# Ledger of designs, part 14: peptides against a protein of PDB entry 6O8C

Target 1, 262 residues: chain A of PDB entry 6O8C
Amino acid sequence: VGLRYEKISLPKIHPRYDLDGDASMAKAVTGVVCYACRTASTLLLYQELMRKGVRWLVELVKDDYNETVHKKTEVVITLDFCIRNIEKTVKVYEKLMKVNLEAAELGEISDIHTKLLRLSSSQGTIESSLQDISSRLSPGGLLADTWAHQEGTHPRDRNVEKLQVLLNCITEIYYQFKKDKAERRLAYNEEQIHKFDKQKLYYHATKAMSHFSEECVRKYEAFKDKSEEWMRKMLHLRKQLLSLTNQCFDIEEEVSKYQDYT

## One batch from the design tools (peptide; aimed at target 1 Y188)

Design b1_p12_1_s4 (made by RFdiffusion4, then SolubleMPNN; from b1_p12_1, 8 letters changed)
Fold by OpenDDE base, seed 2:
Structure b1_p12_1_s4 (fold): chain B 262 residues (1-262), chain A 12 residues (1-12)
Amino acid sequence: as target 1 above (262 residues)
Amino acid sequence: EELEELLKKILE
């Protein structure tokens, strides 16, 4: 689930002055921070795509909702019409019974009427369910997509750019350390510069890794978890809508059986 | 549809 990334850590930085070791260390640090930059970018992209997906899904579910409401309304109209017609028929048969005509069919028609009324009651349940779904989808509802804007990392955070700046500094020092290594031995002043640069390298690297972990990875994980939870709920809601739609179709089909009496 | 597929893949 989600993007896989490897946990990265900085190599050990030895305090001892060693041109070969320092060059190798710097190379490794550069690689790690470079990976962090790329990973941060990828994580950001994932979240942005997910946000688009969330918006898309919300609209899709809203469309599903509207279709269900429309179908429900259609069925209500049909059902009400059928009920009215059956009621008229019942009245006619009741009159006939009063004049001592055979009322054998009255029982059947009355039973149909009772069944239709039960179906009508079911519409009330469907309506309540739709209202619940509507409330959940409404602004501020439990399925609102506000979290998608709040959770995770955003382009405006400029995390990748911040990491890139640090990477540039680190890379520059690395290349200098390669040159230093090639010299085999440095003069005193150059040696001191090398030592200072090594400290800078460590500082930049540590800052980069902290930023990556705290501002990129952690926030991404939070976003991922929230998105998964939200997605499950949305999918469940879609299933509920589909179920309600099917119930409407079932009612419509049942009503159609009695249209011969109307 | 493409986005839905993407979402499914992401959620795997």
Scores: peptide ipSAE 0.026, ipTM 0.710, DockQ to the pose 0.007
OpenDDE base, seeds 1, 3, 4, 5: peptide ipSAE 0.026, 0.025, 0.025, 0.025; ipTM 0.713, 0.725, 0.718, 0.725

Design b1_p12_2 (made by RFdiffusion4)
Pose (drawn by RFdiffusion4):
Structure b1_p12_2 (pose): chain A 256 residues (1-92, 99-262), chain P 12 residues (1-12)
Amino acid sequence: VGLRYEKISLPKIHPRYDLDGDASMAKAVTGVVCYACRTASTLLLYQELMRKGVRWLVELVKDDYNETVHKKTEVVITLDFCIRNIEKTVKVVNLEAAELGEISDIHTKLLRLSSSQGTIESSLQDISSRLSPGGLLADTWAHQEGTHPRDRNVEKLQVLLNCITEIYYQFKKDKAERRLAYNEEQIHKFDKQKLYYHATKAMSHFSEECVRKYEAFKDKSEEWMRKMLHLRKQLLSLTNQCFDIEEEVSKYQDYT
Amino acid sequence: SPAEEALEEYEE
């Protein structure tokens, strides 16, 4: 979804010299830049938080991986150990009652369990190579896409907002005077140009730098999330597959 | 409006 904010544009700046109109205009412009500035700050927060989260979520899946491999090895030393019971040089030269019967069916399941465990390790390694630092789930898009604190985009907007704010405040004073001396009138007319220049620059910067990069980061995250949930579903299927093996071995562990 | 609110908050 991303941040739901309203898109607010600069009002039309009429060219006449009008102390009342210019004051009202400057106030409206300052407000739009503040909203743009404040919104630009939240966009940066959502990115910075997203990145802290993705980093953390990746490490958590690594814990879910390590937890699973810790049981896969924990169970193999039971399969290979209980196979050493019913399938060693102890269990099974002509013979008819030497145990080749209904227990041989369990030895068959245990052979298929030990072999099926083989491809578990093959799939388990494949997900480790995606969770690895260079793998195809590495959060490399996270440090490339979008804006950063080092970009100083908010304080760049802030510098322009200050220029605009100082002018508005002066325009209030001018409105109060109802008439401006000669030189002051000219200076006021120039400051009106400066105000428009600063505002359009701050607005276009907000659009082409903050929002544009933010949306690019937003789409990269949605694409990376699909990959993530797809891997988490697979890792989970490997975890359950182990508990199954543990369950089907913990039955045959108790014999007579 | 949101722009006016943001201005008031900035001035505070």

Design b1_p12_2_s1 (made by RFdiffusion4, then SolubleMPNN; from b1_p12_2 with E5K E12K)
Fold by OpenDDE base, seed 5:
Structure b1_p12_2_s1 (fold): chain B 262 residues (1-262), chain A 12 residues (1-12)
Amino acid sequence: as target 1 above (262 residues)
Amino acid sequence: SPAEKALEEYEK
């Protein structure tokens, strides 16, 4: 999960004046910083898409939760109705026995009543589980999505734009070094300018790579780690909701078996 | 290298 990128480093900058070597070095530096810009842009896009996905998933899970609660409520009503009917039947048979009438079916009905009461008790467990899920999804809960807005990089940070500015400066020096190489030999003053630009290139490149590493990559990795953890928990929660839904259906099916006695 | 590819794309 997540975008894979290659860790790249700046080429070594030799202090010796060499027009061919300096042009080659400048080309390599331009490439590295260009890669950093593109990577930073891709990482930002990924995070923005993930944030949209997170919001979507939260709403989906909330809908699943509401459906499960609705189903549970339906089953509780049906079960309670069935229990009340069976209790009435039990009372009738008990009364018949008091007047010395044989009620061979009383034992069977009593057993059904006991089974229904057990099913009713299980509803309390389902309710407790749903309450736990609700608490986890609530603001400030363990599955809150606040991290998605806090972690990582954002368009407002303008990291890509900052890197692009540095890349532009580096590219200008690279193109000048290409021209210098074509001249084969520079006058003394031009040579001094070349040396000065080489130092500027170094500073721009170092600044770009530091910014990329500290403000783009590091924050992205933190976002990625949080997103993976959160996603696993959300998927597990969806499975729990499905399990609870199935339990409700199972109870409903069991109750339907005894409706003939009501 | 990835850097070289990125440079080529940038120069286009």
Scores: peptide ipSAE 0.116, ipTM 0.839, DockQ to the pose 0.828
OpenDDE base, seeds 1, 2, 3, 4: peptide ipSAE 0.005, 0.099, 0.023, 0.076; ipTM 0.348, 0.829, 0.684, 0.810; seed 2 fails the geometry check

Design b1_p12_2_s2 (made by RFdiffusion4, then SolubleMPNN; from b1_p12_2 with P2L E12K)
Fold by OpenDDE base, seed 3:
Structure b1_p12_2_s2 (fold): chain B 262 residues (1-262), chain A 12 residues (1-12)
Amino acid sequence: as target 1 above (262 residues)
Amino acid sequence: SLAEEALEEYEK
């Protein structure tokens, strides 16, 4: 789960004036910051896709919930109907028992009635569980997806664009350093410009790395952790719904055995 | 681009 990325660091920058070394260093810095830009873009894309997935999963689970509720309702109707019919039958047999005609059958019907009442109690427990699930899925509930909109990075943050601007500045300096290297020797004024640009390069690079770490990676990790936790809970919830559905089917099957007595 | 070339070098 989640995207894997490598931890990046800036190369060591030597304070000494060296056209070859400075060009190599600038190339390395450009590479690192370019990697950061690409990584930031990928991390953003992942989060956006995950947000879509979260919304999709919420709708899926809501559908599962509704199906379970529907099944539960069906079983309740069937069970209640069966209980009413059995109660009528019990009354008839009680009248017959007064003349000692149906003692054995009355006992059987009475036992069925007792079993049906137990099933009805079980259905009440299922209802309570469904209500709990509904509360958890409701706005403000424990499984609400509000975190997906709050955590992580967003396109509106423009982190990739900000990094790209810094990368452009860095690349421009790298290009100049490549030219400087080709000249082998610089005049005094050009040398001073080179030294100044080297400082600018380091400044831009440090700013880029800080932004990447604090505004991209850190927030992504928080989003990832939250998403993993939430996903586990949602999967567990789906299993719980399935269990409740199966319990409804079991009750329905048991009730069907007694329909001949109605 | 120079940046892409630099990236390729970094990833080696």
Scores: peptide ipSAE 0.452, ipTM 0.945, DockQ to the pose 0.198
OpenDDE base, seeds 1, 2, 4, 5: peptide ipSAE 0.451, 0.450, 0.450, 0.450; ipTM 0.945, 0.945, 0.945, 0.945

Design b1_p12_2_s3 (made by RFdiffusion4, then SolubleMPNN; from b1_p12_2 with P2L E8K E12S)
Fold by OpenDDE base, seed 2:
Structure b1_p12_2_s3 (fold): chain B 262 residues (1-262), chain A 12 residues (1-12)
Amino acid sequence: as target 1 above (262 residues)
Amino acid sequence: SLAEEALKEYES
């Protein structure tokens, strides 16, 4: 979910000299460029907050990974211990069987041994999955957050400040046009200045809107798209970690059923 | 800011 902003366009600037129309036009231009400045600022803030969120999520997932690895290790130790104890028991029963003792119990213990070995084999799959996840989270991995530092707009770009400078120029012209309108009629020289300022206003406005569209909006959209994709992948990875954790718990529970034989 | 005031005036 990204920030919604309105697509804004500059009003038409008529070449005709009209003090009332020019003042009205300048007011509208000021409003549009002001909106662009505010929007650019908001988009920048959003991206900065998202970058913080990305870093936070990376650390969270790394913690989840470490916990899963820890749990896996615990289960492996427990399972290996259980396997070794069962193997000792099997050997004892094999010796006793030579003395004509109950073959049925040996069969049961052997079945348990086989089941435990299967569980041990599943640990290899879990390990492989964890290694894959680790590789994805590692620097240069598929889930690296380097994009967050590369994509989008940054405070160092000073886009808002650049737009603000242009807005200031436009605003000054607007206020002058308000004064000109109040005069109702300008002398020849003042009229020429007015016409010249109108051209400047157009120049500044066009520059501002181009900068806004190309350097603010476009880059924001790219950042947004990349962030959404990355977030989806991270959430999926987190679900995978949870699944692996649950598998470890399931194995631990299964092993606990055989503790009476150890 | 002057620009913000102008915008408010425009949006009114």
Scores: peptide ipSAE 0.037, ipTM 0.733, DockQ to the pose 0.176
OpenDDE base, seeds 1, 3, 4, 5: peptide ipSAE 0.020, 0.022, 0.033, 0.034; ipTM 0.638, 0.637, 0.723, 0.729; seeds 1, 5 fail the geometry check

Design b1_p12_2_s4 (made by RFdiffusion4, then SolubleMPNN; from b1_p12_2 with P2L E5K E12K)
Fold by OpenDDE base, seed 5:
Structure b1_p12_2_s4 (fold): chain B 262 residues (1-262), chain A 12 residues (1-12)
Amino acid sequence: as target 1 above (262 residues)
Amino acid sequence: SLAEKALEEYEK
């Protein structure tokens, strides 16, 4: 889903000296950069929350994996026990066939043995699938969560603080321009200071917006895209685990049909 | 803050 934000741009700054226009422009610039600060803070918070969510989901999927492995192990034990018992029965009937002509019963038991061996072979496929999933979830695997620590913005980047410093400088100039406007006319020296401050305002504003766009927004979007992709893959993985679990239950059910012969 | 007030005015 991601956080929605509005695209913002700086107002046009005219080079001409105009006390009314400059005050109005400075007010607008202050508003835009203030919005950038708030947005940057919100985007950072969102990413931190998402990182917590990612960690939580990883643990959840690991639990699902462990449950599937447990079920698989249970089925393997049951199946192996059943196979051993059937093999013993086959040997007994082979001996009896020499004495009592038990040919029909031996054929039936042999068929069951063959079916059980097929089920046992399918367990190998399930095991390989589980190993693949484990590999994908392991450190350095395709579904590792290392990206969540690397992508996006972090509190240590101090982006919000940097923007706030620039906003403070801009706000000071804005309030001075508001005072200048109230004077209606400035002396020569004050006019020169005003012009100089206007240049400073432009510098601070441009720096703020560049920092916001390049270091906050762009990195956030990259994080968002990566998180969405990763999330889809993790959800798919959970479905795969569920499928494997169901296969184990199916095998267990099939084996239960032959327990009367063991 | 002063900046927040300025933002409110800008949004009007």
Scores: peptide ipSAE 0.054, ipTM 0.715, DockQ to the pose 0.197
OpenDDE base, seeds 1, 2, 3, 4: peptide ipSAE 0.024, 0.052, 0.024, 0.040; ipTM 0.650, 0.712, 0.646, 0.710

Design b1_p12_3 (made by RFdiffusion4)
Pose (drawn by RFdiffusion4):
Structure b1_p12_3 (pose): chain A 256 residues (1-92, 99-262), chain P 12 residues (1-12)
Amino acid sequence: VGLRYEKISLPKIHPRYDLDGDASMAKAVTGVVCYACRTASTLLLYQELMRKGVRWLVELVKDDYNETVHKKTEVVITLDFCIRNIEKTVKVVNLEAAELGEISDIHTKLLRLSSSQGTIESSLQDISSRLSPGGLLADTWAHQEGTHPRDRNVEKLQVLLNCITEIYYQFKKDKAERRLAYNEEQIHKFDKQKLYYHATKAMSHFSEECVRKYEAFKDKSEEWMRKMLHLRKQLLSLTNQCFDIEEEVSKYQDYT
Amino acid sequence: ALANAHEELAEA
């Protein structure tokens, strides 16, 4: 979804010299830049937080991985150990009562369990190579896409907002005077140009740098999330597959 | 079962 904010544009700046109109205009412009500035700050937060989260979620899946491999090895030393019971040089030269019967069916399941466990390790390694630092789930898009604190985009907007704010405040004063001396009138007319210049620069900067990069980061994250849930589903299927093995071995562990 | 396998070995 991303941040739901309203897109607010600069009002039309009429060219006449009008102290009342210019004051009202400057106030409206300052407001739009504040909204743009404040919104630009939240976009940065959502990115910075998203990056802190992705980094953390990746490490958590690594814990779910380590937890699973810790049981896969924990169970293998039971399979290989309980196979050493019913399938060693102890169990099974002509013989007819020497145990080749209904227990041989369990030895068959345990052989298929030990072998099926083989491809578990093959799939388990494949996900480790995606969780690895250089793998195809590395959060490299996270440090490339979008804006950063080092980009100083908010304080760049803020510098322009200050220029605009100082002018608005002066335009209030001018409105209060109802008439401007000669030189002051001219200066006021120039400051009106400066105000428009600063505002359009701040607005276009907000659009082409903050929002554009933010959306690019937003789409990269939606793409990376699909990969993530797809890997988490697979790792989970490997975890359950182990508990199954533990369950089907903990039955045969108790013999007579 | 082991004992039977040892007897059947000794017979073989």

Design b1_p12_3_s1 (made by RFdiffusion4, then SolubleMPNN; from b1_p12_3, 9 letters changed)
Fold by OpenDDE base, seed 3:
Structure b1_p12_3_s1 (fold): chain B 262 residues (1-262), chain A 12 residues (1-12)
Amino acid sequence: as target 1 above (262 residues)
Amino acid sequence: SLEKLLLELLRS
């Protein structure tokens, strides 16, 4: 069911000034936002690949549809030809029946004619089903792939790049906090800068997580749900096409049994 | 899963 990812959350940030704790916290935040960047990139790639797959699948199903239509047409031609020949044969036997020569054979030919007419009616049902499938695959149809272009995240959104910018800011602060930790004690001015940077870190991190959740994960989930629904419908349609194809072959086989009577 | 659905489509 799509790509699996872990839910991530920011670590708790303590308000007190602590060089060791702040460095550790900054490291953890960097890790979380880094994961968000990588995940966003992976989710985007997945969706792009899925869009290509959707387009490919649509073309594949259309090709299958065309092949089925071609087969149906072939069967219709053969069936109609057979019906016409049987009708001619019936007329000949009716003339012979007037002199009581071919009563048993006439009955058999008449039964064949009746069977062929039933097959012709069945072919009409197949035609209606194919027309329904065509309408569903047509532009604006129920199985149109317009959703694939609308739902989810896209490269043009530049979500990964936006997250990367925030990650760069966070990473810079982390490296500074690592240096601050190494100093063990900061002068008053440097301490104030550290406190200010801690606030910036939290701001950037919160912004990154919000962006990731709202603009990446949420939209991906919507894309995933829509794609699953669409794929189920396509599966059903594909099975329906296969069934119709088989019905055409069955009719063709039945018709072939009666060709000797023409 | 989407992968499973895709595989089922390919097998049909």
Scores: peptide ipSAE 0.074, ipTM 0.775, DockQ to the pose 0.007
OpenDDE base, seeds 1, 2, 4, 5: peptide ipSAE 0.076, 0.036, 0.072, 0.068; ipTM 0.772, 0.727, 0.772, 0.767; seeds 1, 2 fail the geometry check

Design b1_p12_3_s2 (made by RFdiffusion4, then SolubleMPNN; from b1_p12_3, 8 letters changed)
Fold by OpenDDE base, seed 3:
Structure b1_p12_3_s2 (fold): chain B 262 residues (1-262), chain A 12 residues (1-12)
Amino acid sequence: as target 1 above (262 residues)
Amino acid sequence: SLEKLLKELEES
């Protein structure tokens, strides 16, 4: 679950003036910040896809819930009908019992009636469970998907674009340092520019890495953790719905055994 | 990967 990425850090920057070393350092910095840009883009894409998945899953679970409710309703109607018919049958047999007829059958019908009443009580428990699930899925409920819109990074944050701007500045300095290296020696003014650009490079790189860590990685990790927790709970809820559905089928099967007595 | 990016920079 979630995307794996490499932990990156800036290379050590030496204060000494060294055209070869500075070019190598600038190359490494460019690489690191480039990786940060690409990683930030990938992390953003993952989160956007996950948000779509979350919305999809919510709708799926709601459909499952509605199907379970429909099945429960069907069983309740059938069960109530069966109970009413058995009660009528009991009354008939009670009349026959007055003349000492059908004593054994009356006992059997009475037992069936008792069993049906127990099944009806079980349906009440199922109803309570469904109501609990409905409350959890409702807006503001424990399994609401509001976190998916709040947590993590978003395209509107423009984190990738901000990092890209810094990367462009860094890359430009790197290419200049590559040219400086090729010159082997710089005049005094060009050397001063090189030193100044080295400071700019470090500033841009530090800013990029700070932004990446604080505004991309940290928020992504929070989103990932929240999504994992939420997904686990949703999976459990789906299992609960399946269990309730199966209980409805079991009750329906039991009721069907007694339909011949109606 | 970072290594791949560094290689791309070397070739550019």
Scores: peptide ipSAE 0.061, ipTM 0.819, DockQ to the pose 0.003
OpenDDE base, seeds 1, 2, 4, 5: peptide ipSAE 0.000, 0.049, 0.059, 0.000; ipTM 0.335, 0.811, 0.817, 0.333

Design b1_p12_3_s3 (made by RFdiffusion4, then SolubleMPNN; from b1_p12_3, 9 letters changed)
Fold by OpenDDE base, seed 1:
Structure b1_p12_3_s3 (fold): chain B 262 residues (1-262), chain A 12 residues (1-12)
Amino acid sequence: as target 1 above (262 residues)
Amino acid sequence: LKELLEKELLES
């Protein structure tokens, strides 16, 4: 789970003036910062896709919750209706027995009544579980998705664009160092410019790598960790909802066996 | 069933 990328570091920058070495160093720096730009873009895209997925999953689970609540309500109504009918039947049989009429089924019906009351008591537990799930999914709950908007990097941060600007500056210096290398020797003024540009390259490269590490990689890793934890909890909650739904169906099936006593 | 039992009770 998550994107894999290679750890990158800047090459050593030698202080000595060397046209061949400086051109090679500048090429390597350009490659490293270019990789950072591409990686930052990929990490941003991944996070944006994950945010969409999180929003989608939240809505899906909310729909599942509402369906479960609806099913539970249906079962409660059906069960209560069945209980009332059985109670009326018991009363009729008791009256028949008082006038010495056959009431052989009275014991069986009374047992059914007791079983239905037990099923009714289990509905309270299901209701409590659903309330707990609702509280967890509510705003401010343990499974709220507010973290997805806060954690990680966002397009509005313009991290990729900032890195690209630095890369452009570095690339320009690299191309100049290629030209300098081709000249084999520079005049005094051009040599001083080359040395100054080498310092600029170091500054831009260091700034780029610091920004990449602190703003792009670190925040991405935090987002990834939070996403994995949240996803695990959401999947567990979904399993709980399915369990509650199955319990409702089981109760409904049991009640259907006794609906003929009406 | 309940209705049948109620009818029987009324006829007795």
Scores: peptide ipSAE 0.024, ipTM 0.489, DockQ to the pose 0.196
OpenDDE base, seeds 2, 3, 4, 5: peptide ipSAE 0.015, 0.018, 0.015, 0.015; ipTM 0.494, 0.496, 0.493, 0.493

Design b1_p12_3_s4 (made by RFdiffusion4, then SolubleMPNN; from b1_p12_3, 9 letters changed)
Fold by OpenDDE base, seed 3:
Structure b1_p12_3_s4 (fold): chain B 262 residues (1-262), chain A 12 residues (1-12)
Amino acid sequence: as target 1 above (262 residues)
Amino acid sequence: NLKLLEEEKKLS
C-alpha cells in the first residue's frame, strides 16, 4: 500500500570535455531531477491526504466507540431491571412454597436468575474491554494520531520548492549546453565557462538527489510504514468494537426471553 | 405478575 515510485539515479558524468556528450548528459540530468520534483510533490500530496484520512478515521472510530458504549449502557439498565424483578419474584415464590405451592416454578425462576447473573458477569468483561479501547484511543494512547503530524514531509519544509530551484539552475545550464552543441566549437573563454557550468550542474544535481533521497523519500517511507501499522491496528480495533456490540445485542436478546417473568 | 403481587400482599 502507498504510492509506488521508481528509484532514480543520476547518469554517469564523464570528465572529458565533449559538447555533444555534455548536452546529452545535461538533458538526462534535467529529466531525472524533474522527475524527483514531481515525485516529491506527489509524495507530499499523498501524505497530506493521508493525514486527513487519519483524522477522519479517528473520528469514525470514536463514533463507533460511543455507540457501543451507549448500547452497553442500555443493556446494563435492562439487565439490572430484569434481575431486580426476578429477585422479587423469587422471594414471593419462596413465601408461597411455605403454603403448598408447586416447587417446579420456583426452580425455573431460580435457574433464570442464575442465567441473568451470568449475563451480568459478562458485562463486566465488556466494560473492561471498552475501557482498554478508550485508553488506546486517548491522547497519548497507543493509537493516538500524533505520529501523523510528526512523521513524513510537510508543506512548510519547502522541499518541492527547494528542488525546483535546483532544477531551474540545471535546466538553464542544459539550455546553454544545447547552444554550445550547436556552435560545434567554442572559444577558449567559452570553453572554460562550459567546464565550470558542468561542475555547477553536477553540484546542483547531486544536491538535488541527496535532498530528494534524504528529506523526501526516506521520510515518506517512514510515514508510509507508520501509517500502515497504525491503520491495521485501527481496523482491528473496529472489529473489536463490532464484536462487543454484537455481544451486547446477544445479551439483550437473551434478557428479552425472560421479561415475561417480570 | 399481578397475581404474584396480590399473593405477596396476602402473605405480608
Scores: peptide ipSAE 0.021, ipTM 0.557, DockQ to the pose 0.200
OpenDDE base, seeds 1, 2, 4, 5: peptide ipSAE 0.021, 0.019, 0.019, 0.020; ipTM 0.568, 0.547, 0.559, 0.564; seed 1 fails the geometry check

Design b1_p12_4 (made by RFdiffusion4)
Pose (drawn by RFdiffusion4):
Structure b1_p12_4 (pose): chain A 256 residues (1-92, 99-262), chain P 12 residues (1-12)
Amino acid sequence: VGLRYEKISLPKIHPRYDLDGDASMAKAVTGVVCYACRTASTLLLYQELMRKGVRWLVELVKDDYNETVHKKTEVVITLDFCIRNIEKTVKVVNLEAAELGEISDIHTKLLRLSSSQGTIESSLQDISSRLSPGGLLADTWAHQEGTHPRDRNVEKLQVLLNCITEIYYQFKKDKAERRLAYNEEQIHKFDKQKLYYHATKAMSHFSEECVRKYEAFKDKSEEWMRKMLHLRKQLLSLTNQCFDIEEEVSKYQDYT
Amino acid sequence: SEELTEEALEEF
């Protein structure tokens, strides 16, 4: 979804010299830039938080991986050990009652369990190569896409907002005077141009640098999330497959 | 929209 904010544009700046109009205009412009500035700050937060989260989530899946491999090895030393019981040089030269019967069916399941465990390790390694630092789930998009604190985009907007704010405050004063001396009128008219210049610059910066990069980051995250859930489903299927093996071995462990 | 811009200005 991303941040739901309203898109607010600069009002139309009429060209006449009008102390009342210019004051009202400057106030409206300052407000729009504040909203743009404040919104630009939140966008950065959502990114910075999303980076801290992706980083952390990746490490958590590594814990879910390590937890699973810790049981896969824990169970193999039971399969290979309990196979050493019913399938060693102890269990099974002509013979008719030497145990080749109904226990041989369990030895068959245990052989298929040990072999099927083989491809578990093949798939388990494949997900480790995606969780690895250079793998195809590495959060490289996270440091490339979107804006960063080092970009100083908020304080760049803030510098422009200050220019605009100082002018608005002066325009209030001018409105109060109802008439401006000669030089002061001219200065006021120039400051009106400066205000418009600063505002359009701040607004276009917010659009083409903060929002554009933010949306690019937003889409890269949605693409990366699909990959992540897809890997998590697979790792889970491998974890359950182990508990199954543990379950089907813990039955045959108790013999007579 | 105008209210938001006014709120943002007041906060600033």

